# Peptides against a protein of PDB entry 5EFW, part 124

Target 1, 141 residues: chain A of PDB entry 5EFW
Amino acid sequence: TTLERIEKNFVITDPRLPDNPIIFASDSFLQLTEYSREEILGRNARFLQGPETDRATVRKIRDAIDNQTEVTVQLINYTKSGKKFWNLFHLQPMRDQKGDVQYFIGVQLDGTEHVRDAAEREGVMLIKKTAENIDEAAKEL

## One batch from the design tools (peptide; made by RFdiffusion4, then SolubleMPNN)

Design b1_p27_8_s2 (from b1_p27_8, 9 letters changed)
Fold by OpenDDE base, seed 2:
Structure b1_p27_8_s2 (fold): chain B 141 residues (1-141), chain A 27 residues (1-27)
Amino acid sequence: as target 1 above (141 residues)
Amino acid sequence: MEELRKLIEEVRKKVEKEKGPAKPVPK
């Protein structure tokens, strides 16, 4: 699909389904994480977490979901093969015309390194902009 | 977008079949 071909790492999750599973993943996301689409769809994104994933950061993500708010964090994730990467991650809700949350958009920065200072700010701006673009593109859903 | 809708619907059906029905998102 056109959305799948957006050259950014992102997923869409459905909080109405049990455990807020991924219902859509971009090609880039699949490449980044080394999973097939079949392996990812229908699962909660927590499978990317591992031993060195900071639990406090995970809690921030969970809180944002529970509160239906956006959040931007950096956390260690793991590919299918077990490779660690730093994930500058932005999550925000997709809302319908009534303002009710339909989905969550999760965007991951390109790259595998922890970013700080100006690089982090730039990355945050990029992933937030990407999320907005995805939100606009997915309004027809 | 139609293909995307189909894809999402397939995932939803799968999840609902395996894990249970969708529930309203708390407001």
Scores: peptide ipSAE 0.506, ipTM 0.884, DockQ to the pose 0.839
Fold by OpenDDE base, seed 1:
Structure b1_p27_8_s2 (fold): chain B 141 residues (1-141), chain A 27 residues (1-27)
Amino acid sequence: as target 1 above (141 residues)
Amino acid sequence: MEELRKLIEEVRKKVEKEKGPAKPVPK
């Protein structure tokens, strides 16, 4: 689909389904994580976590979902082959016309390196803008 | 968007079959 071909790393999850699984993933996300679409769809994104993933950061993500708020964090993730990478990650709810949460949009910064200071601020602005664009593109879901 | 909706429905159907039905998101 057109949405899948957006050249950004992102997923859409469905909190109304058990365990808030990924229901949509971009081609870029699959390339970043080294998984196929079939391996990703229907699963909670926690499969990207590993030994060095900070549990406190993971809890921040969980809290944001539970509270239906947005969050931006940076955490270590792992590809299918086990390669570590730093993931600057932004999560925000997608709401319907009544204001009720239907989905969550998760956007990952391009690249795999840890970012700091000005580079981090720039990355945050980029992934937030990307999330807004995805929200508009997917409003008819 | 029609094809996208169908794709999403297929994923939802599989998940609901394997893990259980969808439920409203708590407010």
Scores: peptide ipSAE 0.476, ipTM 0.873, DockQ to the pose 0.812
Fold by OpenDDE base, seed 5:
Structure b1_p27_8_s2 (fold): chain B 141 residues (1-141), chain A 27 residues (1-27)
Amino acid sequence: as target 1 above (141 residues)
Amino acid sequence: MEELRKLIEEVRKKVEKEKGPAKPVPK
């Protein structure tokens, strides 16, 4: 599909389903994480977390989902092969015309390194813009 | 877009079958 071919790392999750599972993943996301689409669809994205993933940062993500707000964080994630990478992650709710949350959009920066200062600001701007583009593209869902 | 909708629905059906039904998102 067109949405899958967007050359950005992103997933769409469904908070109405048990444990807010991934219901859609871009090709780039699969490539980044080394998983097949069949391996990740229907699962909560926590499988990307591991021993060095900061639990306080994870709690920020959980709180944002529970409060239906957006959040931007950096955290350690792991590929299928166990390779660590820094994930500049942005999450925001996708709302319908009535304002009700339908999905969450999760966008991951292309890079695998921790970013600071200007690079971080640029990355945040990029992933937020990407999330907005995905939101618009997914309106037809 | 119809293909995408169908894909999403298949995932949703599978999850609901295996883990339980969808529930309203709290406001």
Scores: peptide ipSAE 0.484, ipTM 0.880, DockQ to the pose 0.830
Fold by OpenDDE base, seed 3:
Structure b1_p27_8_s2 (fold): chain B 141 residues (1-141), chain A 27 residues (1-27)
Amino acid sequence: as target 1 above (141 residues)
Amino acid sequence: MEELRKLIEEVRKKVEKEKGPAKPVPK
């Protein structure tokens, strides 16, 4: 499938650009967060954070970017209107044929609760699989 | 796919114009 056909909540960011901005956002992501594409493209995804977003969890995300590794966390995010949601978030680097990082893929699974145990494991498997599908679809970019 | 690539490139150009040039990802 093509990148545009993936109907999941995800973004692609460019760590080679200042502040690792979003360069692509799925339609589902825009619907979830209540932002327009014009409001999001070219910005760092931290605008989803708010008062109750755990700083330690955010640091894990930042560390993963700095170290060019993947990470999976749950954190509180906010829509444009200020609605809180629990975001089961997976981030992983997209590498070129030489192994160098070109982009990051961020996948979001939203929910009203902080999921645990079997539900969390299932969600993690889902968003990781989604990220791999995005990686494959985006290789031609 | 080509149109999508062009859209992404436009975003990149805008960011580079407004915030500075791209650089290699730190190792």
Scores: peptide ipSAE 0.424, ipTM 0.859, DockQ to the pose 0.826

Design b1_p27_8_s3 (from b1_p27_8, 13 letters changed)
Fold by OpenDDE base, seed 2:
Structure b1_p27_8_s3 (fold): chain B 141 residues (1-141), chain A 27 residues (1-27)
Amino acid sequence: as target 1 above (141 residues)
Amino acid sequence: MEELKELIEEVRRAVEARLGPARPVPK
């Protein structure tokens, strides 16, 4: 689809399904994580976590989902082959016309490292803008 | 978007078959 071809790393999850599974993943996300679409769709995104993933950061993500709020964090993720990478991750709810949460949009900054200060702020701004663009593109989901 | 909606529904059906029916998002 056109949405899949957006050259940004992102997924869409469905909190209305058990365990908030990924229901959509961009081509770039598949390339980043080294998974096929078939391996990802229908699964909770926690498969990206591994030994060095900070559990407190994961809890921040979980809290945001449970509270239906947005969050931006940096955490260690792992590709299918086991390669570690820093993921500057932004998550926000996608709301329907009634204002109810329909999906979550998760955006991962391209070529992420653990960044701080101005670099982090720049990345956060970028991924938030990307999330808004994806929200508009996916408004008819 | 139509293709995307179809894909999403396909995934939804597959997930429901495996994990159970969809539920309202808590408020």
Scores: peptide ipSAE 0.111, ipTM 0.680, DockQ to the pose 0.818
Fold by OpenDDE base, seed 3:
Structure b1_p27_8_s3 (fold): chain B 141 residues (1-141), chain A 27 residues (1-27)
Amino acid sequence: as target 1 above (141 residues)
Amino acid sequence: MEELKELIEEVRRAVEARLGPARPVPK
């Protein structure tokens, strides 16, 4: 589909299904994480976590999902081959016209090191804007 | 977009078959 070909790293998850699984992933996300589409659809995104992933940061993500709010964090993730990368990750709920949560949208920026203030702010603005664009596109689902 | 809709429904069916039916979104 055209949505899959958007040159941004993102996934869409379904909190109405058990364990909030990924129901959509962009081609860029597959390339970043080294997984096939078949390997990740229907799975919770926690498979990207590993030994050096900060548990407190993961809890912030979980709290945002539980509270149906947005959050932006940086955390260590792992590719299929086990390569570590810093993930600047933004998560936000996608709501319908009634205001009810339908999906969550996750957008990722990769890096080899922790991003400092200036670059972080720029990245945050970019991924938030990207999430909004995806939200509008996904409303047709 | 129709293809994406079909894909999502296919994924839903597969997930429900393995993990159980969909549930209300927590509030």
Scores: peptide ipSAE 0.082, ipTM 0.665, DockQ to the pose 0.792
Fold by OpenDDE base, seed 4:
Structure b1_p27_8_s3 (fold): chain B 141 residues (1-141), chain A 27 residues (1-27)
Amino acid sequence: as target 1 above (141 residues)
Amino acid sequence: MEELKELIEEVRRAVEARLGPARPVPK
């Protein structure tokens, strides 16, 4: 699928389903996280979290979902093999023609590491633009 | 992208079968 082959790390979740499961994941995301598509689809993305994932940051993500707003955070995530990585994560709602939230798009900056200041700002801009491109592509589903 | 749409619906059905029906997103 064209959307699957977008060379960016992203997932699409469905907040209208119980526990807001992942309904789509890019090939890049699978490669990053070391999971197969079959292992991910239908699951809540919290499986990426682990012992060193900041609980307050996770709460920010949850609050953004509950409030149907966008958020950008950095958090520790874990691959299937247990490798830690810094995830510069951007989440935004995708709305339908009525303005209701249909999906959430989660974007992980490629080659994520712990970034700050100007680097963070540039990264945020990049992933927001990526999310917009994904949003536009997803509207053609 | 009809193929992806079909996949999404398949996943939706599977999730609903396992966890219950879809519900409106709280506003």
Scores: peptide ipSAE 0.163, ipTM 0.743, DockQ to the pose 0.783
Fold by OpenDDE base, seed 1:
Structure b1_p27_8_s3 (fold): chain B 141 residues (1-141), chain A 27 residues (1-27)
Amino acid sequence: as target 1 above (141 residues)
Amino acid sequence: MEELKELIEEVRRAVEARLGPARPVPK
């Protein structure tokens, strides 16, 4: 589909379903994580976490979801084969016409290296912009 | 785009069928 073919790493989750599962994943995201779409859809994104994933950062993500706010973090994730990578991603709520949270959009920066300083700031701006573009696209009638 | 929204809804329905009906998002 067109959405799946967007050349960005992103997922959409549904907080109105049990355990806030992923309901959409781009092809790029699948390639990054080495999972098939069937293996990902319907699951909470926590399957990407592993031994070296910082739990405090995970709590920030949880808090953002609970508070229905956006968050940008960088943490260790693991591919299906067990390869570690640094995941710099931005998560933000998608709201309906009434202003109620409908979905969450998560956009991950390209690459697997730990990003710092100016490069991190630039990456954050990029993934935030991408999230907004996806939000706008999803809201079109 | 409408096509994107339709795709999301299709997947949402499929997931909902497996995981249960949608519920109010906790505040």
Scores: peptide ipSAE 0.164, ipTM 0.737, DockQ to the pose 0.540

Design b1_p27_8_s4 (from b1_p27_8, 9 letters changed)
Fold by OpenDDE base, seed 4:
Structure b1_p27_8_s4 (fold): chain B 141 residues (1-141), chain A 27 residues (1-27)
Amino acid sequence: as target 1 above (141 residues)
Amino acid sequence: LEEVKKLIEEVREAVEKEKGPAKPVPK
């Protein structure tokens, strides 16, 4: 779909389903994580976590979901092959017209190291570009 | 990180457009 082809790493999850599974993943996300769409859809995104993933950071994500708030963190994630990568991760709820949380949208920026200072700024710029691409893709829907 | 937030909002809009009006999801 047009949404899937947006050149950004993102997923959409459904907190109204058991265990808040991924219901949508961009092509870029699949490439990043080395999973097929079939392997990802219907699963909770925790499969990206591994031994070096900071549990406190994971708790921040969980708290954000539970409290239906947004959060931005950096954490170690793992590809299917076991490759570690730093994930600049932003999560926020998507609300319906009534204000109820309908989905969560997660955007990921991959990196080989923790993103700081200039690298962080660069990452932000990349995310901005991604946003623009998504915007353009959305216009085609 | 404002750009990231913007991206998310854009994705949100795209999702809404693609999926149509919100409807109840079975739990």
Scores: peptide ipSAE 0.068, ipTM 0.563, DockQ to the pose 0.099; fails the geometry check
Fold by OpenDDE base, seed 5:
Structure b1_p27_8_s4 (fold): chain B 141 residues (1-141), chain A 27 residues (1-27)
Amino acid sequence: as target 1 above (141 residues)
Amino acid sequence: LEEVKKLIEEVREAVEKEKGPAKPVPK
């Protein structure tokens, strides 16, 4: 589909379903994480976490979902084969015309190292813009 | 936009059927 072919790593989750499962994933996300679409649809995205994933950072993500707010963090994630990567991650709610949360959009920028300063700012700008583009494409104006 | 929305809703329905009924979004 057009949405799946967007050349960015992203997922859409449904907080109205048990455990906020992934309901949509881009082709790039599947390639990055080494999972098939069948393996991840219907599951919570926590399968990307592993031994070196900072639990405090994960709590920030959980709090954002619970509070229906956006958040941007960097955390260690793991592919299906166990390869570590740094994930510059942005999450934001998708709201309907009444302002009620329907979905969450998660955008991932992968790297071999933790980024700081100008590189981090540029990455954050990119993933936030991507999230807005997905939001725009997924709902009527 | 309509095509994309339809796709998302179709996927949502499939997942909902598998995982059970929808619930209110957390506060």
Scores: peptide ipSAE 0.042, ipTM 0.594, DockQ to the pose 0.544; fails the geometry check
Fold by OpenDDE base, seed 3:
Structure b1_p27_8_s4 (fold): chain B 141 residues (1-141), chain A 27 residues (1-27)
Amino acid sequence: as target 1 above (141 residues)
Amino acid sequence: LEEVKKLIEEVREAVEKEKGPAKPVPK
């Protein structure tokens, strides 16, 4: 599909379904995480977490979902093969015309270490813009 | 776009079948 071919790392989840599963993933996201589309559709994105993933950071993500707000964090994630990577992650709700949350959009930037402050700021701006573009595209869903 | 909508619907149906009906959006 056209949406899948957007050259950005992103997923769309549905909080109105049990356990907020992934309903859409970009090709780039699949390449980053080493999963097939069939392996991840219908699953909660927590499968990316592992032993060194900071639980406090995960709680920030969960709080954002529960409160229907956006959040930007850095956390350790794992590929299917078990490779660790730093994920600069941005999450935001997508709302309908009535203002009700329909989906969440998650955007990921790959990293090797903690992103430096300057690079983090640039990355945050990039992923927020990306999320906005995806939001506009997803309104047609 | 129609393919995207179809995929989403298929996923929704699969999830609903596996885990039960949709629930209210968290607040």
Scores: peptide ipSAE 0.027, ipTM 0.578, DockQ to the pose 0.741
Fold by OpenDDE base, seed 1:
Structure b1_p27_8_s4 (fold): chain B 141 residues (1-141), chain A 27 residues (1-27)
Amino acid sequence: as target 1 above (141 residues)
Amino acid sequence: LEEVKKLIEEVREAVEKEKGPAKPVPK
């Protein structure tokens, strides 16, 4: 689909379903993680975690979802082949017209390196802006 | 953007209608 072909790494999850599964993934995200769409849809994104994934960072993500707030973190993730990469991503809730959370939008920065300082700030701004654009596009319908 | 918006809405609607319980994944 056109949405899947957006040249950004992103997923959409549904917290109203059991275990907040991924319901949408961009082509870029699939390429990054080396998974097929069929392997990802319907699953919680935690399958990307592994031995070196920081548990405290994962807890921050969980807390944000539980509290229905946004979060921006970097953590070690693993591709299907087991390759480690640093995942800098921003997660934020998507609300309906009533104001209730219906989805979460997760946008991952391009690249697999641990990003620091000015580059990190720029990356964060980019992924946040991308998330907002997706949110606005969805809300207008 | 209009095409993207339409597609997003279609995806949302489809998911709401057809998506069932999530598949178990490792924590």
Scores: peptide ipSAE 0.065, ipTM 0.621, DockQ to the pose 0.169

## One batch from the design tools (peptide; made by RFdiffusion4, then SolubleMPNN)

Design b1_p28_1_s1 (from b1_p28_1, 12 letters changed)
Fold by OpenDDE base, seed 4:
Structure b1_p28_1_s1 (fold): chain B 141 residues (1-141), chain A 28 residues (1-28)
Amino acid sequence: as target 1 above (141 residues)
Amino acid sequence: SALRFDLAKTFPKLPPAPSIAEVREALL
């Protein structure tokens, strides 16, 4: 689909299903993470976590999901082959016309290092705008 | 590593929104 071919790393998850599984992943996300679509659909995104993933950061993500809020963090993630990368990650709820959360949009910006200052601000702006664009497209449903 | 932030692409133009049908298919 056009959505899958958007050249941004993102997933859509369904918090209304057990364990908030990924229900959509972009081709770019699959390329980044080295997984096939079949391998990740229906799974919680925690498979990207590993030994050096900061548990406190993961808790922030979980809290945002539970509280139905947006969050932006940086954390270590792992590809299928075990390659580490820094993930500048933004997550936000996708709400229906009534304001109820239907999905979450997660956008990933990958890098070799933890980014700060201007680079971080620019990255955050990018991933937030990406999430907004996806959300706007979905609002037409 | 190829897994790096590209500041030159920090403000890329976003692609057009997918069609309603494509979004619906992807989200169901």
Scores: peptide ipSAE 0.134, ipTM 0.587, DockQ to the pose 0.174
Fold by OpenDDE base, seed 1:
Structure b1_p28_1_s1 (fold): chain B 141 residues (1-141), chain A 28 residues (1-28)
Amino acid sequence: as target 1 above (141 residues)
Amino acid sequence: SALRFDLAKTFPKLPPAPSIAEVREALL
């Protein structure tokens, strides 16, 4: 679809379903993570986590979902082949016309190291803008 | 390919806006 071809790594999840599964993934996300769409859809995104993924950071993501708020973090994720990468990750709720949360948009920016300062700020700006544009395109649902 | 942050792309590259029907198909 048009959304799948967005040249950014992102997923959409459904918190109204058990375990907040991924219901949409971009082609770029599949390429990054080395999974097929069939392997990902219907699953919680935690399959990207591994031994070096910081548990406290994961809890921040969980808290944001529970509180229906946005969050931006950096965490270690793993591809299907087990390759580690740093994920500058932004998550935000997608709300319907009534204002109720219907989905979450997750955007991933991958790298080989944890980034700070100007590089982090620029990356955060990019992934937030990406999420807003995805929301704008998809919020009619 | 090497995994890296691409800070040169400050704005997301988006395809043309999908129709509501296309979005629905993608999300359902």
Scores: peptide ipSAE 0.026, ipTM 0.533, DockQ to the pose 0.172
Fold by OpenDDE base, seed 2:
Structure b1_p28_1_s1 (fold): chain B 141 residues (1-141), chain A 28 residues (1-28)
Amino acid sequence: as target 1 above (141 residues)
Amino acid sequence: SALRFDLAKTFPKLPPAPSIAEVREALL
């Protein structure tokens, strides 16, 4: 689909289903993580976590979901083959016209190292804008 | 190739796409 071909790493999850599973993933996300679509749809995104993933950071993500808020963090994730990468990750709720959370949008910016300072700010701006554009596009149709 | 952060400028609004519900039903 057009949405799948967006050249950004993102997923859409459904918090109304048990364990907030991935219901949509971009082709870019699949390429990054080395999974097929069939392997990840219906699963919680925690399969990307591994030994060096900071548990406090994961808790921040969980808290944001529980509180229905946005969050931006950097964490270690792992591809299917076990390759580590840094994930500059932004998550935000997609709300309906009544303000109720329908989905979450997660956007990933991958790299080989933790980003800081100006690079971090620029990356955060990019992934937030990406999430906003996805949200807007999804709401319009 | 090595993974890298892509700090390219933000992109314009996304083109129209199927609704999330439609996408979900198609993919699941």
Scores: peptide ipSAE 0.029, ipTM 0.523, DockQ to the pose 0.193
Fold by OpenDDE base, seed 3:
Formats: C-alpha cells, sequence, structure tokens
Structure b1_p28_1_s1 (fold): chain B 141 residues (1-141), chain A 28 residues (1-28)
C-alpha cells in the first residue's frame, strides 16, 4: 500500500524549506481540492484561500506554524474550480526524538457549512486522532 | 446552541480514523 491511499484528507508540509511547502498530499485531498499532485507538491497550502476566507483565522494558522504549536480552526477554502467549502482544519507539528520540528501534519474535514456544538466536537476529535495516528506511524519509519 | 447538526450530512465523507497499523502499512 501507499501513504497516499489513506482515506483521509491530509498533507505534510516542510517548515524547514522556504514558505513551508506541501511535500505530501493524500489522494483524498487531491480529490477534494480538484488539483493534481504535480500542481500541489512544492507549494504553500495558501492556494486554497480566497475572497471569503477569514484573514484572522489564517493568521491563527500562521502563528501556530511560527510558534511550532498545534491549532484547530474552521475556514472557507476553495477548490481549483472555485467551489467554496468549509474546512475543519487541524494542524500539528511532527517532532523528531530530540523534540525538533521536522514537519507539519494538516488534516482537513470538508463540509457545506460551519459546524457547531456536538458536530464540531466530533469532527475535531476525528481529525486530531487522524493526525496523531499519522504522527505515530511516521515516528517508526 | 439549540441547533442540531447531522455530522453525516454536514461532512460528505466521514470514515473512521485509520489505525496506526494501517498507516504504518501504507508507509511501507
Amino acid sequence: as target 1 above (141 residues)
Amino acid sequence: SALRFDLAKTFPKLPPAPSIAEVREALL
């Protein structure tokens, strides 16, 4: 099997490279966003942002990267064709055995509306668990 | 809020999180 075939929307980015580019994207992520792998690899994930994307939320993501912390937010993203979707997004650092950040794991849960209450909590739990499992698996490589 | 959401309807695809073992297998 291949890592790309994991049935979840996720990317891995490399903050040690200029502009924290995507170095891995799941097939599901490609299908969601309507991009090819060639169009995505090596780019910063900001290409998903558009006119209605909340700038304050984007700043929270950037701050988390800069501070090497995790963050969970909901924001409007856009597919290649310009279709809007709500992205329940979780980002967390992947650290080596020394505690240094090697990569970031980003997990996306797409929807048609901003989720609240129990639905939000369930979604958050799912994407966090997904990220944790990816992280733990990667540590054993 | 009093507004209830159907997670399955809101998110078009909600498979369970893959196990660590499944992820490891995919990385091979």
Scores: peptide ipSAE 0.088, ipTM 0.612, DockQ to the pose 0.069; fails the geometry check

Design b1_p28_1_s2 (from b1_p28_1, 11 letters changed)
Fold by OpenDDE base, seed 3:
Structure b1_p28_1_s2 (fold): chain B 141 residues (1-141), chain A 28 residues (1-28)
Amino acid sequence: as target 1 above (141 residues)
Amino acid sequence: SALFLDLAKTFPKLPPAPSIEEVRKALE
């Protein structure tokens, strides 16, 4: 679809379904993670985690979902082939007109190293704005 | 492809797309 062709790494998940599965993924996300769309739809995004993924950081993500809040973190993720990458990750709830959470939007900025300072600030701004744009677009559907 | 997204594209314009709700229902 046209939405899938957006040149950004992102997923949409459904917390109203068991284990908050991915219900949408961009083509860029599939290319990054080396998975097919059929392999990831209906699954929780935790399949990207591996041995060097910081469990404390993962807990921050889980807490944000449980509390229906946004979060921005950096963590190690793995492609299907086992390649490690740093994921500057932003997650935020998508709310309806009544303010109830319908979905979560996750945006990923991948890299070979943990980013700091100006690079981090710029990356955070990018992924947050991307999430906002996706949220606005989705509400128009 | 490149690992990093183009940071200059902070404000992407999203094109029209099919309903996300339709996708969700198809997965149930």
Scores: peptide ipSAE 0.016, ipTM 0.465, DockQ to the pose 0.233
Fold by OpenDDE base, seed 5:
Structure b1_p28_1_s2 (fold): chain B 141 residues (1-141), chain A 28 residues (1-28)
Amino acid sequence: as target 1 above (141 residues)
Amino acid sequence: SALFLDLAKTFPKLPPAPSIEEVRKALE
């Protein structure tokens, strides 16, 4: 169901606050990253980055936020314990009825390897649909 | 903000949202 699709790894950030901090994180995201909710709320999500995180990919994410656009990338992230994982990541703005950006929705699909071809296409479809479900759910509140 | 409403009441399978006070405290 649409509701069940929201039971995935995601965060909501507030670009209207200093440094675009996380204001909401799913339980799955906390389990994946090994952080408590108290440790991450109010922080920028860059704490997931580490030595092998591609800086050019991070710049793509930053550019999307600055330009208020969506982006889909794969990057290396790290858990609190330092474990590496591949993050198929989708980011998109959440806009109000006037068209102004209120929040960003970030959805993460984790894996042990970089995905390509059909697997990548399916993963992208999943995380984009998840982001849309979150957007719709938030608007209905 | 709608994000700080009772999400569990409206969507029982969604994780709980933080309170406005919790977010404000984290930003201090």
Scores: peptide ipSAE 0.019, ipTM 0.529, DockQ to the pose 0.106
Fold by OpenDDE base, seed 4:
Structure b1_p28_1_s2 (fold): chain B 141 residues (1-141), chain A 28 residues (1-28)
Amino acid sequence: as target 1 above (141 residues)
Amino acid sequence: SALFLDLAKTFPKLPPAPSIEEVRKALE
């Protein structure tokens, strides 16, 4: 589909379902993480975490979901084959016309190192804009 | 994926806006 072919790494999750599972993933995300669509749909995205994933950062993500707010962090994630990558990650709620949270969109910008300064700012802007573009389309449903 | 891109390119382009129909289908 057009949505799946968007050349950005993103997932949509459903917090109204048990354990906030992934209900949509872009092709790019699948390529990045080395999982098939069937392997990840219906699962919580925590499978990307591993030994070097910062627990405090994970808690920030969890808190954002629980509080229905956005968060932007960098954390270590792992592909299916065990390759580490830095994930500049932005998560924000997708709200309906009444303002109620229906979904979350998570956008991942992968890299080989932790980004700082101007690169980080640019990356954050990019992933936020990506999330906004998708969310704006969804609002018209 | 930045991991597979040339070092000269830091970030990919912004994605196009998905169609409403595709969003609806994906979120059903």
Scores: peptide ipSAE 0.048, ipTM 0.555, DockQ to the pose 0.143
Fold by OpenDDE base, seed 2:
Structure b1_p28_1_s2 (fold): chain B 141 residues (1-141), chain A 28 residues (1-28)
Amino acid sequence: as target 1 above (141 residues)
Amino acid sequence: SALFLDLAKTFPKLPPAPSIEEVRKALE
């Protein structure tokens, strides 16, 4: 099932740098997207987008970044080799003790189909929880 | 960037994934 295939796919981006580049990517994310770490660090994650990626959905992501809010969407992404996958994507800001945004956490749940209803709700809960775990882990350093 | 490089070294298995059961309970 989709849940059985859930990997710890996530990136950290830095909105304080030009174009909000990826500054960290999990090993699972690299495996999913077929990129090396060297290929993607310092780049905006838009390289995952392609012909069938919904531009309106991408705009929702951009708006969330600009507004420093969280967002959860599903969109078509592409691996390095050009394979399509559905990305159930959650993005949320990582804030410091003063409440200022330092980074964004992006969590990806990949699948072969657009998930709906109970499956979507379950996936959303999982990726949100994952994002919270990342946030807490980062604060413990 | 440096912080998260350290994060990768310190927590190579991050993030811990919630169990399916935990997710289901949260949805009830």
Scores: peptide ipSAE 0.028, ipTM 0.583, DockQ to the pose 0.038

